# Peptides against a protein of PDB entry 3KDP, part 36

Target 1, 230 residues: chain A of PDB entry 3KDP
Amino acid sequence: PFLIFIIANIPLPLGTVTILCIDLGTDMVPAISLAYEQAESDIMKRQPRNPKTDKLVNEQLISMAYGQIGMIQALGGFFTYFVILAENGFLPIHLLGLRVNWDDRWINDVEDSYGQQWTYEQRKIVEFTCHTPFFVTIVVVQWADLVICKTRRNSVFQQGMKNKILIFGLFEETALAAFLSYCPGMGVALRMYPLKPTWWFCAFPYSLLIFVYDEVRKLIIRRRPGGWVE

## One batch from the design tools (peptide; aimed at target 1 F171 Y182 C183)

Design b2_p20_2_s2 (made by RFdiffusion4, then SolubleMPNN; from b2_p20_2, 16 letters changed)
Fold by OpenDDE base, seed 1:
Structure b2_p20_2_s2 (fold): chain B 230 residues (1-230), chain A 20 residues (1-20)
Amino acid sequence: as target 1 above (230 residues)
Amino acid sequence: EVEEVLEEAKKLLEEGRKIL
């Protein structure tokens, strides 16, 4: 998000506060929950990998997989961001280079894609309106990410949802997302304005995409052990 | 502002944990 914000000079899609809420609220508890995940049924049956040959390949592949998942997460967030801004009159193409004028408090006549003029306050309301849905999008996508992280090779359908702490983590991050989205004062405190319930569903295709991606990846690994995907 | 928000976010997280 932040890199695209800089490169494209678009309005900030996700505030620093919201990023911190992701890191502290939605990532920590799931990460702890994963520490209590039962070892994959086949991990303990694997011969110890050759530390000279297998480590570098695995680290690269893990890095690529996490990088790809992270890109899908970011795309989901940006999709939500662009949809919200488009609904408010700012088409994606119009957002390019707009940041300078957007953030200037002295410019009160920034035009949208339809020629409507927006005051600084109105622009900031729209910007902050994007923060909550972006955050919620990340949370919804993290549901899939957390679930797929339970296993390296086995399908989630094979491993199941046995970790109660992970289930708790999913509820906690969802409850936090709901709290931040609907609790009075969050717009002022965290610059997260209330979210229309419909925006929760905008992330579901991306959550599904991550899930399908990982299941396909795992399926390939199961069919071709020692392949370039492992 | 970031520190204040961090403290509020931590407080909210702690309160959320107490409710759960």
Scores: peptide ipSAE 0.000, ipTM 0.244, DockQ to the pose 0.065
OpenDDE base, seeds 2, 3, 4, 5: peptide ipSAE 0.000, 0.000, 0.000, 0.006; ipTM 0.236, 0.243, 0.218, 0.273; seed 5 fails the geometry check

Design b2_p20_2_s3 (made by RFdiffusion4, then SolubleMPNN; from b2_p20_2, 16 letters changed)
Fold by OpenDDE base, seed 1:
Structure b2_p20_2_s3 (fold): chain B 230 residues (1-230), chain A 20 residues (1-20)
Amino acid sequence: as target 1 above (230 residues)
Amino acid sequence: EVEEVLEEAKKLLEEGRKLL
């Protein structure tokens, strides 16, 4: 998000506070929950990998997989961001380079894609309106990420949802997302305006995409052990 | 402002955790 914000000079899609809420609220408890995940049924049966040959390849592949998942998460967030801004009259192409004028408090006549003029206050309301849906999008995508992180090789359908702490983490992050989205005062405190319930569903295709991606990856690993995907 | 918001966010997280 932040890199695209800089490179494209678009309005900030996700505030620093919202990022911190992700890191502290939605990532920590799940990460702790994963520490209590039962070892994958086949991990303990694997011979110790050769530390000289297998470590570097695995680290690169893990890094690529997490990088790819992170890109899908970011794409989901940006999709939600662009949809919200488009609904408010700002088409994606019009957002390019707009940041300077967007953030200038003295410019009160920033035009949208339809020639409507927006005051600084109105622009900031729209910007902050994007923060909550972007956050919620990340949370919904993280549902898939947490579920896929339960296993390295096995399908989630094979290992199941046995970790009660992970289930708790999923509820906690969802409850936090709901709290931040609907609790009075969050717009002022966290610059997270209330979210229309419909925006929760905007992330579901990306959550599904991550899930399918990982299941396909795991399927490939199961069929081709020691391949470049492992 | 960021520190204040961070403290509020932490407080809200703690309150949220107490409600669960």
Scores: peptide ipSAE 0.000, ipTM 0.249, DockQ to the pose 0.063
OpenDDE base, seeds 2, 3, 4, 5: peptide ipSAE 0.000, 0.000, 0.000, 0.000; ipTM 0.242, 0.275, 0.247, 0.265

Design b2_p20_2_s4 (made by RFdiffusion4, then SolubleMPNN; from b2_p20_2, 16 letters changed)
Fold by OpenDDE base, seed 5:
Structure b2_p20_2_s4 (fold): chain B 230 residues (1-230), chain A 20 residues (1-20)
Amino acid sequence: as target 1 above (230 residues)
Amino acid sequence: DVKKVLEEAKKLLEEGRKLL
């Protein structure tokens, strides 16, 4: 997110505080929960890997897969960001290069895509209105990410949802997201303004995309053991 | 514990809906 902010010179899509809430609040309990996941049913049936050759290749492939998932998460957040700004009169093309004028407190006549002038205060309200749903989008996408991380090869439908600690993690991160989104004073303390409940659904296509992507990947691994997608 | 967290999350969502 921050790299795209610099490259595109767009208004800040996600605040530093929200990033910290993701890293410290929403990711820790889910990560711990994975330690209690049951082993895959086929783990003992796999041939021993060559520790010198196969380990390095598999670590690179796993790293690449998680990198791809992270990119899909970021795309989901940016999609929500662009939709909100578009609803407030700022089309995506108009946001390119706008950051300099957007962040200047002395410019009170920044025009939107429809010629409406926005004061500094109005612009910052809209910006902070984007931070909350961007954060919520990441949380909703993390639901899918956490679920797919339960297994490396088996389908989620084969493994099932037996890990109660993982389920607790999903509700914990959701409760935290709801608290940060709707608790009075979060706009002042964290610059996270309340969002319409409909914005929770904006990320669902991306969560579904991650889920489908991983299920397809795992299906390929099951059909072609030792293939390039493992 | 999961049920309690779910109930709290629902409560917070409902409170948020009232504020908006």
Scores: peptide ipSAE 0.007, ipTM 0.290, DockQ to the pose 0.090
OpenDDE base, seeds 1, 2, 3, 4: peptide ipSAE 0.000, 0.000, 0.000, 0.006; ipTM 0.265, 0.257, 0.199, 0.261; seed 3 fails the geometry check

Design b2_p20_3 (made by RFdiffusion4)
Pose (drawn by RFdiffusion4):
Structure b2_p20_3 (pose): chain A 230 residues (1-230), chain P 20 residues (1-20)
Amino acid sequence: as target 1 above (230 residues)
Amino acid sequence: VPFVVLAVVLFVSVVFLYLS
């Protein structure tokens, strides 16, 4: 978001104070939760790891959290900022520029895609309404994430969901977001504004895509263990 | 059962805040 905020001079979809709600808020518990994960094989039947090679974090990993499942999480994130605004007037393209004027606190008279003129606090209360649910489609996608960052070889149907804590992390992560958006306060404290029902289910095809993509990876590997995918 | 209870509680709480 902060990247395109420079590219398409677009209204900032995801705000800063909004970001210290992901890893400090919703994400903390779900992540602590993997540490409670049983194995995937007789680990005490493999040679010991090797401090020089096979590191904790590596090429093949960053090529995943950043190069892959990371992008699919954003395509879902933006897609609802694109919906929050068009369902409220600003059909996408009439956005490719606004910021310069948009962020102006004096230009209270700005054309949308119909003619309607918006003040400052009038449209910002939509910009923050844009954060509030980018901050969701992010938590919504992290369901499909917290479930495939669960295993690294086994299908979720081979390993199952016996992690009676990781599941808590879900219920928490999600509900925490709702509370962070409906309590009389989170608006005037965090630029968090209540959402309309239709609004939550945005990232859903995307969460489910992240999900399906990861499952198919693992399968390939298990079918071709030395092959390219692994 | 604990998870069902938790889900119901969270749902009711969220719905309550929504209707407020």

Design b2_p20_3_s1 (made by RFdiffusion4, then SolubleMPNN; from b2_p20_3, 17 letters changed)
Fold by OpenDDE base, seed 1:
Structure b2_p20_3_s1 (fold): chain B 230 residues (1-230), chain A 20 residues (1-20)
Amino acid sequence: as target 1 above (230 residues)
Amino acid sequence: DEIEKLLKELLKKIEELREA
């Protein structure tokens, strides 16, 4: 997200608070929970392959897979971001290079795509309005991500949801998202303005996409053990 | 409240770092 922010010079789609909430509030508990997840039955039963060749390949594949998942997450967040800004008059193409003027407190006549002038305060409200949906999008996508992280090979349907701590983590991150989205004062305190409940659904296609992606990946691994997808 | 305070403090520090 920040790379696009820097390269495209768009208004900040994801605030620092949001990032902190993701890292500390959303990712930490689930990550801890995953450390206590029961070992995948096939992983523990499988004899190690050639440790010299397989380690590097597996590390690359894992890195690529997580990279791809991360990109899907980012796409989901940016989709929500662009939709919100578009609904407020800022089309995606108009956002390119707008950051400098957007962040300038002395420019109070930044025009949207339709010629409407926006004050600095108005722009910041719109920007902060994007932070919460972006965060929520990440949380919703992480539902799928956390579930798929339980196993390397087995389907979620095969592994099940046995880790109570992981389940708790899912509820915790969801509760945090709800808290940040709807608790009074969050706009002032955390620059996360309230989110319309409908925006939660904007993330669902991407959550589903990650789920499908991982299930397909795992299916390929099951059908082709030792393939480059593993 | 404590979390909010911490987050605000962190934000402030980050902003200070960005302005430097």
Scores: peptide ipSAE 0.000, ipTM 0.285, DockQ to the pose 0.029
OpenDDE base, seeds 2, 3, 4, 5: peptide ipSAE 0.000, 0.000, 0.005, 0.000; ipTM 0.248, 0.248, 0.289, 0.251; seed 4 fails the geometry check

Design b2_p20_3_s2 (made by RFdiffusion4, then SolubleMPNN; from b2_p20_3, 18 letters changed)
Fold by OpenDDE base, seed 3:
Structure b2_p20_3_s2 (fold): chain B 230 residues (1-230), chain A 20 residues (1-20)
Amino acid sequence: as target 1 above (230 residues)
Amino acid sequence: DEIEEYLKELEEKIKALREA
């Protein structure tokens, strides 16, 4: 998110402090939970033929999977960001290169896509309004991610939700999201202005997409063991 | 609460502009 902010020169979609909150509050506990997840019985029973090669391949596959999931998460967040800004009169195309004028407190007549002029304060309110939904979107997408990462081959329906630590992680990240979104003072402290409850549901299509994607992927793996889709 | 109210006002203004 921050890299895209710099490269595309768009208004900041997610603050650095909020990113830190994601890393510490939403990613860490789930990562631990996944480490304690019971590996698939087929994986554990499978002795590596070549420990060095098999380890390297596994690390690459894991890295690719996390990279893909991370990209989907980012896309979900940016989708929410662009929707909010579009609803506030700023179309995505208009945001490109706008950062310089957007962040300039001396420019109080930045025009939106419809010719309305925005003061610095108004722009910042809209910007900070995007931070919370972006964060919440990431959390909601992570619900799906955490569940699907439990297994590599088995369906979520086959494996079930047996890991209590994972459930705790899901609860924690959700509670953190709610706290950051609705606790008084978070707008000032973290530049995360209050979120309409309806925005919690905006990420659900992406979560569903991830679930469907992973189930299809796992189905392909089961039908074609050793395929590149692993 | 003040921010939420202001955001609502902005949304209404933007909506009005889009409809005009």
Scores: peptide ipSAE 0.015, ipTM 0.484, DockQ to the pose 0.027
OpenDDE base, seeds 1, 2, 4, 5: peptide ipSAE 0.015, 0.013, 0.013, 0.014; ipTM 0.457, 0.462, 0.424, 0.446; seed 1 fails the geometry check

Design b2_p20_3_s3 (made by RFdiffusion4, then SolubleMPNN; from b2_p20_3, 18 letters changed)
Fold by OpenDDE base, seed 5:
Structure b2_p20_3_s3 (fold): chain B 230 residues (1-230), chain A 20 residues (1-20)
Amino acid sequence: as target 1 above (230 residues)
Amino acid sequence: SEIEKYKKELEKKIEELRKA
């Protein structure tokens, strides 16, 4: 997200607080999931597999899959960001290079794509409104990971432990997202302004995309002789 | 018209934030 912000010179899509919440909250669940998958891969090495080559391949496949899921999450966040700004009169193409004028507190007549002028305060509210749904989008996309974990060919016992940890993690991040999004004063204190609850659903297509992606991945892996589904 | 309505809502939010 930060790289796109710098390269495209667009208004800041993700605030510092949001970044911290992602790093502390949303990233934990995938990391735990990845750790369990790697641990299961290590246990499966005790089976008649070449322990060196099969381990490396499996670890790489798992890491790449979660990396790709992370990219889809980011795309979902940016989609929500662009939709919100477009609804406020700022089309994506108009946002390119706009950051300098956007962040200038002395410019109170920044024009949107429709020729309307926006004060510094008005456009900062819109910007900070975008910070929450970016985080919320990531949280909603993480819900897909819960479903993905349930559909994996892990042991029922390991799935149970993983699901409990995952459910707890998802509950915490969702509660945090709701708190940051809707608690009074969060706009002033944390620069995260409340958004309509309907924006939570903006991430659902991306959650579905992740689910489909992972099912296709698992299907491909199942067709391999080892029947390995991590 | 929808943008104008939203702009008005933003102005109201700004005023609320100034009071906080």
Scores: peptide ipSAE 0.026, ipTM 0.633, DockQ to the pose 0.029
OpenDDE base, seeds 1, 2, 3, 4: peptide ipSAE 0.024, 0.023, 0.023, 0.025; ipTM 0.622, 0.583, 0.601, 0.592; seed 3 fails the geometry check

Design b2_p20_3_s4 (made by RFdiffusion4, then SolubleMPNN; from b2_p20_3, 17 letters changed)
Fold by OpenDDE base, seed 4:
Structure b2_p20_3_s4 (fold): chain B 230 residues (1-230), chain A 20 residues (1-20)
Amino acid sequence: as target 1 above (230 residues)
Amino acid sequence: DEIEELKKKLEEEIEKLRKA
């Protein structure tokens, strides 16, 4: 998110505190849940053919998979951000290069895509309105990420969700997202304005995309053992 | 409705902070 912010010079989609909440609040419990995950039955039965080569391949594939999933997560967050700003009159094309004027408190006549002038305060309200749904979008997309990370080769439908810690992590992340989104004072304290329930659904297509991507990946791995995707 | 009320309260608090 921050890289796109710098490159595109768009209004900041995610505040520092929100980033910290993602990194510390939403990633920690999942990481713990994965550490306590029971090894996939297929992983336990198959010794690596070549420990050195197979380890390197696995590390590269894991890195690639996480990189691709991370890109989908970022796209989901930015999609939600752009939708909210567009709903408030700022089309994505108009946001390019707008950051300097957006953050200038002395400019109270920044025009949106429709020629409406926005005061500094109004702009900050809409910016902070974007922080919450961006955060929530990341959390919802992380649900899919966590679920798919449970299995390397097997479909989630085949292995099922037997890890109680993973389930607990999903609920904890959801509860945190709800707390940050709807608790009074969060807008002042964290610059996270209350989220309309409808915005939770903006993340679901991306969660579905992650699931489909991972299932296809796993299907390829199952059909082509030793392929470049494994 | 509750979210709109919360937004309104938040806007009022922000405005109070600006005047302070």
Scores: peptide ipSAE 0.008, ipTM 0.304, DockQ to the pose 0.038
OpenDDE base, seeds 1, 2, 3, 5: peptide ipSAE 0.006, 0.006, 0.005, 0.007; ipTM 0.279, 0.277, 0.255, 0.279; seed 5 fails the geometry check

Design b2_p20_4 (made by RFdiffusion4)
Pose (drawn by RFdiffusion4):
Structure b2_p20_4 (pose): chain A 230 residues (1-230), chain P 20 residues (1-20)
Amino acid sequence: as target 1 above (230 residues)
Amino acid sequence: STVFLIVAAVILVIGVVYLF
């Protein structure tokens, strides 16, 4: 988001104070939760790892959290900023520029895509209404994430969901977000504004895509263990 | 908004129950 904020001079979809709600808020518990994960094989049947090669974090991993599942999480994140604004007037393209004027505190008279003229706090209450649910489609996608960052070889149907803590992390992560959006206060404290029902289910096809994509990866590997995918 | 808060609270309780 902060990247395109520079590219398409677009209204900032995801705000800073909004970001220290992901890893400090919703994400903490769900992540702590993997540490409770049983194995995927007789680990004490493999040679010991090798401090020089096969590191903790590596090419093949960053190529995943950043290069892959990372992007698909954003395409879902933007897609609802694009919805929050058009369902409120600003049909996408009439956005490719606004910021310069949009962020102006004096230009209280700005055309949308119909003619309607918005003040400052009038449209910002929508910009922050834009954060508030980017901050969600992010938590929504992290369901499909917290469930495939569970295993690295086994289908979720081979390993199942016996992690009676990771599941808590879900219920928490999600509900925490709702509370962070409906309590009388989070608006005037965090630029968090209540959401309309239709609004939450945005990232859903995307969560489910992240999900399906990862499952198919693992399968390939298990069918071709020396092959390219692995 | 109250409904959403109740729903969220219920979901959280279900989560706590499931944990134990």

Design b2_p20_4_s1 (made by RFdiffusion4, then SolubleMPNN; from b2_p20_4, 16 letters changed)
Fold by OpenDDE base, seed 4:
Structure b2_p20_4_s1 (fold): chain B 230 residues (1-230), chain A 20 residues (1-20)
Amino acid sequence: as target 1 above (230 residues)
Amino acid sequence: VEEVLEEAKKLLELGRKLRE
């Protein structure tokens, strides 16, 4: 996201409040829940060949996998962002380099892709309209992320949903997302305008992608123990 | 997720500085 912002100079896709809500509200409980996850049956029973080298390699591979998942999450967020702006008349190509004029309060005639002029106030409204859907997108993608992170090698179908704390975390972040999206006054207080229910589904393809990616990865690991994807 | 969020925070800070 940061690199894209610097290179493309697009309007800000995510607000400070939403970032804080993700960090403090949605990530903490799930992260704690993972600490209480039951031991994976195959990992805990499998003795490392070399405790020093194998541990280091596994940590690097895990970090790489999280990096890849993070990239998919970012793509999901940007997809939602671009869809919302496109529905409001700003096509992705038109957003390139637009930030300077977008954030200038003295320019009240910024044109969209269709020649419609937007005042500063109108632009800020549509920008803030992106905040809530972006947040919700992250939450929905995190459903898949958290579920797959409970295991490293076993499929979700094999390990099952045994961690009640993880389940609670999923409900908590969903409830927070619903509260921020639909509670009266959130648009004024937090600049998070109400979200159409249809936007909850916008992230589902990416959640599915993450889920499929991880299941395939785990399948490869099971078939080829000690592979580079572990 | 954390890396993405950190980058997003940096982006927001940069955006704030540019608006000032």
Scores: peptide ipSAE 0.009, ipTM 0.288, DockQ to the pose 0.020
OpenDDE base, seeds 1, 2, 3, 5: peptide ipSAE 0.007, 0.007, 0.008, 0.008; ipTM 0.283, 0.260, 0.278, 0.270

Design b2_p20_4_s2 (made by RFdiffusion4, then SolubleMPNN; from b2_p20_4, 15 letters changed)
Fold by OpenDDE base, seed 5:
Structure b2_p20_4_s2 (fold): chain B 230 residues (1-230), chain A 20 residues (1-20)
Amino acid sequence: as target 1 above (230 residues)
Amino acid sequence: VEEVLKEAKKLLEEGRRLLE
């Protein structure tokens, strides 16, 4: 997200506080939950690995998979960001290069895509209104990410949802997202303004995309053991 | 991703300090 922010020079899509909440709040319990996940049923049936070559290949493939998932998460967040700004009169094309004027407190006549002038305060309200939905989008996408990470090869449907700690992690993430989104004072304290409930659904297509992507990947691995997708 | 986020946070904080 930050790289796109620098390259496109758009208004800040995700605040520092929200990023901290993701890293420290939402990801910690899920990570711990994975340590208690049941081993895959086929782990002991795998052919003996060459400890030097196969380990390195697997680490690279895991890294690539997580990188791809992270990109899909970012895309989901940016999609939500652009939709909110578009609904407030700022089309995506108009946001390119707008940051300099957007962040200038002395400019109170920044025009949107329809010629409406926005004061600094109004612009910051809209910006902070984007931070919460972006965060919530990441949390919703992380639901899918957490569920798919419990296995490397087996389908989620085969492994099942037996890990109670994982389920608890999902609820914790959701509760934290709801708290940050709707608790009074979060706008002042964290610059996270209240979110319309409809924005929770904006991330669902991306969550589904991650789920489908990973299931297809795992299916390919099962059908072609030792392939480049492992 | 965590390292990128950490660096991004640092840069954002520095940027905020400069704007402030």
Scores: peptide ipSAE 0.006, ipTM 0.283, DockQ to the pose 0.019
OpenDDE base, seeds 1, 2, 3, 4: peptide ipSAE 0.008, 0.006, 0.006, 0.000; ipTM 0.303, 0.288, 0.271, 0.252; seeds 1, 4 fail the geometry check

Design b2_p20_4_s3 (made by RFdiffusion4, then SolubleMPNN; from b2_p20_4, 15 letters changed)
Fold by OpenDDE base, seed 5:
Structure b2_p20_4_s3 (fold): chain B 230 residues (1-230), chain A 20 residues (1-20)
Amino acid sequence: as target 1 above (230 residues)
Amino acid sequence: VEEVLKEAEKLLEEGRKLLE
C-alpha cells in the first residue's frame, strides 16, 4: 500500500495505526491458531522428498503463493478506497498526482472531479474515512486467508473447521474491526472515522476470489503431486 | 511490541499536532 501511495501520488489510503493493528492485533492469534491445526490427512502419504533440494523449492513456492494472496488483499483495500473517494466526488484518475495539493494545509480549494472545492479539513475527513474501510476490507479478506491456510492440499470442505482457536481468531479480528470502526473517539484518537455498514460487503468479492484461487490451486496439487503450484 | 506501540503513539500525536 505504501509503495503504491508513493508511485501514484494519491491520498494516503491506509494509516500507520491501521497497519499496526493488522500486524499486532489481527495476525497474531491466527498465527498461533495455525500451530494447533490438524495435520493434513495426506502428509504421511506423500512420496519421499530430497530434504536438501525439494524442501527449498517448496518453501519458495509457498512464499510466492502467500505473496499472491497479499496482492489480492491489497487490491481489495484499494478497491474500497477508490469507491469511497468516487462517492465523495474524487474519481480514480483525478487522484493521480493529487497528494501534493491534498496534503497542503494552506490549499483550501482543491477541486474534485466535478469542480467542487474542498477545504483541508474536509479532505482529511474523507481520507480518514477511507482508512477504516481499508482496514475492515483487509480483515474480511483475511477471513478467507486464514481458512485456506489450514491446509496445503486438502480442500477446506475436506479438512473442515475443527480448529476452535482459529474460529476464535476470526471473531477477535472482527471484534477489533468493529471496535475501531464504530467506537466513539476513534476518529480523534486513531483517525479512523466510522463507516457505513455496507462497506463491510465491499471486500466479499475478494475474499471469494482468494477462496476460489486457493481451492483451484489445491485441486491442481492433488491432481499433479509435486507440481510447480505447490 | 511495546516499543512499536510507543513509537506509534508518538507518531500519532505528532500527526495530530500537524493536523491542528
Scores: peptide ipSAE 0.006, ipTM 0.257, DockQ to the pose 0.022
OpenDDE base, seeds 1, 2, 3, 4: peptide ipSAE 0.005, 0.000, 0.005, 0.000; ipTM 0.263, 0.244, 0.245, 0.240

Design b2_p20_4_s4 (made by RFdiffusion4, then SolubleMPNN; from b2_p20_4, 15 letters changed)
Fold by OpenDDE base, seed 5:
Structure b2_p20_4_s4 (fold): chain B 230 residues (1-230), chain A 20 residues (1-20)
Amino acid sequence: as target 1 above (230 residues)
Amino acid sequence: VEEVLKKAKELLEKGRELLK
């Protein structure tokens, strides 16, 4: 997100405090929960791997898969960001290069895509209004990410949802997201203004995309053991 | 804040690596 912010010179889509909440608040419990996940039913049925060659290849492939999931998460957040700004009169094309004027507190007549002038205070309200939905979008996408990380090969439908700690992690993430989104004073303390409940649904297509992508990947692995997708 | 964020990210990445 920060790299795109620099390259495109758009208004800041995600605040630093929000990033900290994601990294320290929402990701820790889910990560711990994975340690208690039941082993895949087929682990003992797999052919012995060459520990020198196959391990390195598999680690690279896993790293690439996580990288791809991270990109889909970022795309989901940016989608929500652009939709909110568009609803407030700023079309995506107009946001390119706008950051310099957007962040200048002495410019109180920044025009939107429709010629409406925005004061610095008004612009910052809209910006901070984007931070919360971006955060919530990441949390919703993380639901899918956490679920798919339960297994490397088996479908989620085969493995099931038996890990109570993982379920607790999902609720913890959601509760934290709701707290940060709707608790009074979060706008002042964290620059996270309340969001409309409808914004929670903006991430669902991306969560579904991650889920489908991973299930297809795992299906390919099951059909072609030792393939390049593992 | 950026330094704290960087350290936090590094710790999280290390944690993720340990959990893999």
Scores: peptide ipSAE 0.007, ipTM 0.251, DockQ to the pose 0.034
OpenDDE base, seeds 1, 2, 3, 4: peptide ipSAE 0.000, 0.000, 0.000, 0.000; ipTM 0.239, 0.241, 0.229, 0.226

